# Peptides against a protein of PDB entry 3QIS: the designs that were tried, part 96

Target 1, 334 residues: chain A of PDB entry 3QIS
Amino acid sequence: PSLELSRREFVFENVKFRQLQKEKFQISNNGQVPCHFSFIPKLNDSQYCKPWLRAEPFEGYLEPNETVDISLDVYVSKDSVTILNSGEDKIEDILVLHLDRGKDYFLTISGNYLPSCFGTSLEALCRMKRPIREVPVTKLIDLEEDSFLEKEKSLLQMVPLDEGASERPLQVPKEIWLLVDHLFKYACHQEDLFQTPGMQEELQQIIDCLDTSIPETIPGSNHSVAEALLIFLEALPEPVICYELYQRCLDSAYDPRICRQVISQLPRCHRNVFRYLMAFLRELLKFSEYNSVNANMIATLFTSLLLRPPPNLMARQTPSDRQRAIQFLLGFLL

## One batch from the design tools (peptide; made by RFdiffusion4, then SolubleMPNN)

Design b2_p14_3_s1 (from b2_p14_3, 4 letters changed)
Fold by OpenDDE base, seed 5:
Structure b2_p14_3_s1 (fold): chain B 334 residues (1-334), chain A 14 residues (1-14)
Amino acid sequence: as target 1 above (334 residues)
Amino acid sequence: SEFEELLKEIGKEY
């Protein structure tokens, strides 16, 4: 069996978080026998491609002189955004198109990624006084390394080394401040806030706006701005409540005093963001007659974002654990 | 409100 491929090299320029790009090519059976094709893993890989790439179809049959279109889809989700922001991964891959009893055909994937404030740590964002697209990639790496070290020192209650040459970190990320300040000013009376989805085009505009500027006003509907806040919290590499405190939050869920003590042990930036969000959500609950927001809905929604189980415990999360997590958050909303 | 006071405190940095 043999194939002819219309293209073997693919370039994805200016790849962004949550922005789908597609490239297409044709394969044709120029042989005299039917052939089965499939994308196969390389040696030492578990998957035929990186998590941000997909082929459609990824397998099939071709009769003699048959042609099929294959789509290569590049999409950066929350699962790939952090490693692309740090430069640990890149928009580069090799696909192996295998023929049963035939040859392997290699496809080269290349391109560039544009960093996002989405999927960046709270610690790094507190050190970024400018939009992330204005920060050199080398400096992003330094900020993540410095942020990890400061988090570890905070958890160990180590005396801060003299803040000699580094600018004082922000109390909360500017992106969180902008989103919450906008929602407080314009969305407190918005019917079905956090219940109605935003527009995908507006969400992309909000992300691009926060990545490239410090706006006076965030673009889009109140629903799109509200969903952008949810997407931001979901995309955090570590949730607002650090993984190390997850079990202690569940264990304390029915003791409001212990809950407050657990939150006091968060790193400064995480603690500030948590307090800021809880104060905002308590303010929204005062307008429940207008916005249809209630404490149970908010607690259920935000618990999954703020109090995520550690990756090693995700498969073991019980309905009881979920109820305890919701109860923990309710103690800050009421 | 508590929130407006917190916004005013944090907002001095922006």
Scores: peptide ipSAE 0.324, ipTM 0.908, DockQ to the pose 0.872
Fold by OpenDDE base, seed 1:
Structure b2_p14_3_s1 (fold): chain B 334 residues (1-334), chain A 14 residues (1-14)
Amino acid sequence: as target 1 above (334 residues)
Amino acid sequence: SEFEELLKEIGKEY
């Protein structure tokens, strides 16, 4: 069996968070027998492609002289955004198209990724006074490494933040400030806030706006701005409540005093973001007659974003753990 | 409100 491929090299320029790109090619059975094709893992890989790449179809049968279109889809989700922002991963891959009882065909994937404030750590963002797209990639790497070190120092209570450093970090990321300030100004009376989805085009505009500028106003509907806040919180490499405190939050869920003590142990940026969000959400709850927002809805929604189980515990999360997590957050909303 | 005060405090940095 043999295949003819219309193309073997693919370039995905300016790949962005949550923006789907597609490239297509054709494969043709130029043999005299039916053939089965599949994308197969390389020798050291568990998957046939990186998490941000997909082939559709990834397998199939071709009759003699049959041709099929294959779509290569590049989509950076929350699962890939952090490693692409740091430059740990890149828009580069090699796909192996295997022909049963035939040969392998190699496809080269290349391109460039444009960093996003989405999927960047709170620590790094607090050190970024400019939009992430204005920050040189080399400086992003340094900021992430430094932010990790500062987080670890803060958790260990080793070094008082030197208040005298000329480059004092922001109290909260500018992106969070912009989103929450917009929602406070314009969305407190928005019916079904956080219950109605935003528009995908508006979400992309909001993301691009936050990545490239410091706008006076965020573009899009209140629903899109609200969903952008949820997406931002979901995409954080570490949730607003650090993984190290997850179990202590659950254990303290029915003791409001202990809950506050646990939050006080967060890194400064995480603690500030948590307090800022809780203050905003409490303010939003005052407008429940207009926005249809209630404490149980908000607690249920934001708990999954703010208080995520550590990756090693995700598969073991019980309904009881979820209820404790909700109860923990309710203690800050009421 | 507590939130408006916090917004003003944070907003001084931006």
Scores: peptide ipSAE 0.328, ipTM 0.907, DockQ to the pose 0.882
Fold by OpenDDE base, seed 2:
Structure b2_p14_3_s1 (fold): chain B 334 residues (1-334), chain A 14 residues (1-14)
Amino acid sequence: as target 1 above (334 residues)
Amino acid sequence: SEFEELLKEIGKEY
């Protein structure tokens, strides 16, 4: 069996968070026998491609002289965004198109990723006074490393954040400030806020806006801006309430005093973001007559974002744990 | 409001 491939080199330029890109190529059975093709893992890989890449179809049969179109889809989700932002991973892969009883055909995937404030740590973002696209990639790496070290020092209570560092970190990421300030100014009276989904095109515009600028106004509907805040919180590599405090939040859920003590132990940026969001959400609840938002809805929605179970506990979260997590947030909304 | 005060305080950095 043999295949002819219309293309073997694929370049995905300017790959962005949540923006699907597609490249297509054709495979043709130029042999005299039917063939089965499949994308196969390389040696030591568990998957035929990186998590941000997909082939469709990834396998199939071709009759003699049959041709099929294969789509290579590049999509950076919350699961790949952080490693691409840090440069730990890149838009580079090699696909192995295996022909049963035939040859392997190698496809080269290349391109560039454009860093996003989505999927970047709160600590790093607090050190970024400019849009992430203005920050040199080398400096992004340094900021992530420094942010990790400062988080660890803060959690260990070893050194107060040296207030003498030449550039004081922001109290909260500018991206969160921009989103929340916009929602406060324009969305407090928005009917069905956080209940109506945003528009995908507007979400992309908002992401691009936050990655590239410090806008006076965020583009899109209030619903899209609200959803962008949710996406931002979901994409955080470390949730607003650090994984280390998850169980303590559940254990304290019915004691408002202990809840506040747990929050006080968060790293400074996480604690500031938490307080800022809770203050905003309490303000939003004053307009419940207009926006149809209630404390239970908000607590339920934001609990999954702010108080995520650690990865090792994700599969074990009980309904009781969820209720405790909701109750924990309710203590800050009421 | 408490929130407007917090917004103003944070917003001084931006």
Scores: peptide ipSAE 0.322, ipTM 0.906, DockQ to the pose 0.921
Fold by OpenDDE base, seed 3:
Structure b2_p14_3_s1 (fold): chain B 334 residues (1-334), chain A 14 residues (1-14)
Amino acid sequence: as target 1 above (334 residues)
Amino acid sequence: SEFEELLKEIGKEY
């Protein structure tokens, strides 16, 4: 069996978080026998492609002289955004299109990724006084390394960073400040806030706006701005409540004094963001007659974002653990 | 409110 491919090299320029890009090519059976094709893993890989790439269809049958269109879809989710922001991974891959009882065909994927404040650590963002797209990629790596070291020092209660040469970090990321300030000013009376989904186009505009500028006003509906805050919190590589404190939050869930002590042990930026969000959410609850927001709904929604189980415990989370996590957050909303 | 005070405190950095 043999195939003809219309193209073997694909370039995905300016790949962004949550923005789907598609490139198409054709494969044709130029042989005399039916053939089965599939994308297969390389020798050392578990998957036929990187997590941000997919082929559709990834397998199929072709009769003699039959042609099929294959879509190569590039989509950076929360699962790939952090490693692309750091430059640990890149928009580069090689796909192996295998023909049953035939030969392999190699496809080259290349491109560039545009960094996002989404999927960037709170520590790194507190050091970014300018939009992330204004920050040189080389400096992003340094900011992440420094951020990791500051997190570790803060958790270990080690000596205060010598405040000497680096600009003082922001108390909270400007992106969170902008989102929350906007919601406070314009969305406190918004009916069904955090219950109505945003528009995908508006979400993309909000992300692009936060990545490229410090806007006076965030574009889009209040629902889209609210969902953008949820997406931001979900995309954090380390949740607002650090993984190291997860179990202690569950264990303290019914003791409000211990809960406050646990939060006091968060890294400075995480603690500031947590307090800021809780103060905002308590303010929203005062407008419950207008926005239909209640403490149970908010606690249920934000607990999964702020108090994520560590990756090793995710598959083992019990309904009791989830209820304790919700109860922990309720102690800050009431 | 506590939130408005916190906003004013944080907003001095922006």
Scores: peptide ipSAE 0.325, ipTM 0.907, DockQ to the pose 0.865

Design b2_p14_3_s2 (from b2_p14_3, 6 letters changed)
Fold by OpenDDE base, seed 2:
Structure b2_p14_3_s2 (fold): chain B 334 residues (1-334), chain A 14 residues (1-14)
Amino acid sequence: as target 1 above (334 residues)
Amino acid sequence: SEFEKLLKEIGKQY
């Protein structure tokens, strides 16, 4: 069996969070026998490609002189965004197109990723006074490392954040401030806020806006801005309520005093973001006559974002745990 | 509101 490939080198320029890119190529059976093709894992890999890459189709049969189009789809989800932002991973891969009883054909994937404030830690974002696209990648790495170390020190109560550091961290990320300030100014009377989905094009514009600028106004509908806030919170590598406090939040869910004590133990940036969001959501609830938002809806929606179970407990979350998590947030909304 | 005060206080940093 033999294949001819129209292309073997693929470049994905300016890959962005949640923006699908596609490159197509053709494979042709230039042999005299039917062949089966498949993308196969490299040695020591479990998957034929990195999580942000997909081939469609990834396998198939070709009759003699048959040609098929293969799409290489690059899509950075919440599951890949953090490692790409840090430069731990890159838009580089090698695909092995295996021909049954034939040769292996190597495809080179390359490109560049544009960092996003989405999928960046709250700690790092609190240190970024400028849009993330203005931050040199080297400095981005340093900020993530420093942020990790400061989180650990804060959790261990070892050193108060040296208030004498020449550059004090922001109280909350500017991106969260921008989203929440916009929603507060323009969306308090928005019917079905957080219940109506945003537009995908507007979501991309909002992401690009937050990554590249400090706008006076966020583009898009109130629904798109609201959904962008949800996406931002979901994409956080560490949720607003750190994983270390998850169980304690559940255990305290019916004691408002203990709930407040648990929140007080969050790292400063996480604690500030939590308080800021809860203050916003309480304000939004005053307009329930206009926006159809109620405390139970908000608590249910935001619980999954703010109070995520640790990865090791995800598969074991009971309905009781979910109810406790909701009750925990309700104690800050009411 | 309390929230508007918090927003304004945070907003001074931007």
Scores: peptide ipSAE 0.269, ipTM 0.894, DockQ to the pose 0.898
Fold by OpenDDE base, seed 3:
Structure b2_p14_3_s2 (fold): chain B 334 residues (1-334), chain A 14 residues (1-14)
Amino acid sequence: as target 1 above (334 residues)
Amino acid sequence: SEFEKLLKEIGKQY
């Protein structure tokens, strides 16, 4: 069996978080026998492609002289955004199109990724006074390394930050401040806030706006701005409540004094973001007659974002653990 | 409110 491919090299320029890009090519059976094709893993890989790439269809049959269109879809989700922001991974891959009882065909994927404030750590963002797209990629790596070291020092109650040469970090990321300040000013009376989904186009505009500028006003509906805050919190590599404190939050869920002590042990930026969000959410709850927001709904929604189980415990989360996590957050909303 | 105070404190950084 043999195939002809219309193209073997693909370039995905300016790949962005949550923005789908598609490139198409054709494969044709130029042989005399039916053939089965599939994308297969390389020798050392578990998957036929990187997590941000897919082929559709990834397998199929072709009769003699039959042609099929294959879509190569590039989509950076929350699962790939952090490693692309740091430059640990890149928009580069090699796909192996295997023909049953035939030869392999190699496809080259290349491109560039545009960093996002989404999927960037709270520590790194607190050091970014300018939009992330204005920050040189080399400096993003340094900011992440420094952020990791500061998180560890803060958790270990080690030596005060040498206040000397580096500009003081922001108390909270500017991106969170912009989102929350906008919602406070314009969305407190918004009916079904956090219950109505945003528009995908508006979400993309909000992300692009936060990545490229410090706007006076965030574009889009209040629902899109609200969902952008949820997406931001979900995309954090480390949740607002650090993984190291997860179990202690569950254990303290019914003791409000211990809960406050646990939060006091968060890294400075995480603690500031947590307090800021809780103060905002308590303010929204005062407008419940207008926005239909209640403490149970908010606690349920934000608990999954703010108090994520560590990756090793995710598959083992019990309904009791979820209820404790919700109860922990309720103690800050009431 | 507590929130407005916190907003004013944070907003001084921007």
Scores: peptide ipSAE 0.281, ipTM 0.894, DockQ to the pose 0.844
Fold by OpenDDE base, seed 4:
Structure b2_p14_3_s2 (fold): chain B 334 residues (1-334), chain A 14 residues (1-14)
Amino acid sequence: as target 1 above (334 residues)
Amino acid sequence: SEFEKLLKEIGKQY
């Protein structure tokens, strides 16, 4: 069997978080026998492509002289955003298109990724006074390394961050401040807030806005701004409640005193963000007559974002663990 | 509110 490929080199320019890009090519069976094609893993890889890439279809059958269109889809989700922001991964891959009893065809994927404040750590963002797109990539790497070290220091040493000559970190990321301040100003009376989905185009505009500017007003509907806050919290590499405190939150869920003690042990930026969000959500609940928001809905929604199980425990989360996690958060909303 | 006070305190940094 043999194939003809219309293209073998693909360039994805200016790849952004949650922005789907597509490149298409054709494969044609120029042989005299039917062929089965599939994208196959390289010798040391578990998958045929990186997590931000997919082929559609990734396998198929071609009769002699048949042609099929294949879409290469690049989509940076929460699962790939952090490693792309850090430059640990890049928009580069090699796909192996295999023919059964035939040859391998190599496809080259290349491009560039544009860093996002989405998927960046709270620690790094607290050190960024300017939009992430204004920060040189070399400094992003340094800020992530420094943020890891400062997180470890803040967990090990109840030492106040040395008020030394380095620019004091922000109390909360500017992106969180912008989102929450907007919602507080404009969305407290919004009917069905956090219950109505935002518009995908508006979400992209909000993400681009936060990545590139410090706006006076966030673009889009209140629903899109509210969903952007949820997406931001979901995309955090370390959730607002650090993974290492997850079990302690569950164990303390019915003791409000212990719950507050657990939160006090969070890194400063995480603790500040948690308190800020809880204060906002308690304020939002005062407008329940207008916005149809209640404590149980908010606790259920935000628990999955703020109090995530560690990746190794995610598959083991019981309904009891979920209820404890919700109860933990309810103790800060009521 | 408590939140307005917190917003005002945080907002001084921006």
Scores: peptide ipSAE 0.266, ipTM 0.892, DockQ to the pose 0.910
Fold by OpenDDE base, seed 5:
Structure b2_p14_3_s2 (fold): chain B 334 residues (1-334), chain A 14 residues (1-14)
Amino acid sequence: as target 1 above (334 residues)
Amino acid sequence: SEFEKLLKEIGKQY
């Protein structure tokens, strides 16, 4: 069996978080026998491609002189955004198109990624006074390394490093401040806030706006701005409540005093963001007659974002654990 | 409100 490929090299320029790009090519059976094709893993890989790439179809049959279109889809989700922001991964891959009893055909994937404030740590964002697209990639790496070290020192209650040479970190990320300040000013009376989805085009505009500027006003509907806040919290590499405190939050869920003590042990930036969000959500609950927001809905929605189980415990999360997590958050909303 | 005071305190940095 043999194939002819219309293209073997693919370039994805200016790849962004949550922005789908597509490239297409044709394969044709120029042989005299039917052939089965499939994308196969390389040696040492578990998957035929990186998590941000997909082929459609990824397998099939071709009769003699048959042609099929294959789509290569590049999409950066929350699962790939952090490693692309740090430069640990890149928009580069090799696909192996295998023929049963035939040859392997290699496809080269290349391109560039544009960093996002989405999927960046709270610690790094507290050190960024400018939009992330204005920060050199080398400086992003340094900020993540410095942020990890500061978090570890905060948890160990080690003496603060002499503040002498580095600019003071922000109390909360500017992106969180912008989103929450906008929602407080314009969305407190918005019917079905956090219940109605935003527009995908508006979400992309909000992300691009926060990545490239410090706007006076965030573009889009109140629903799109509200969903952008949810997407931001979901995309955090570590949730607002650090993974190491997860079990202690569940264990304390029915003791409001212990809950407050657990939150006091968060790193400064995480603790500030948590308190800021809880103060905002308590303010929204005062307008429940206008916005249809209630404490149970908000607790259920935000618990999954703020109090995520550690990756090693995700498969073991019980309905009881979920109820305890919701109860923990309710103690800050009421 | 408590929230407006917190916003004003945080907002001094921006």
Scores: peptide ipSAE 0.280, ipTM 0.896, DockQ to the pose 0.884

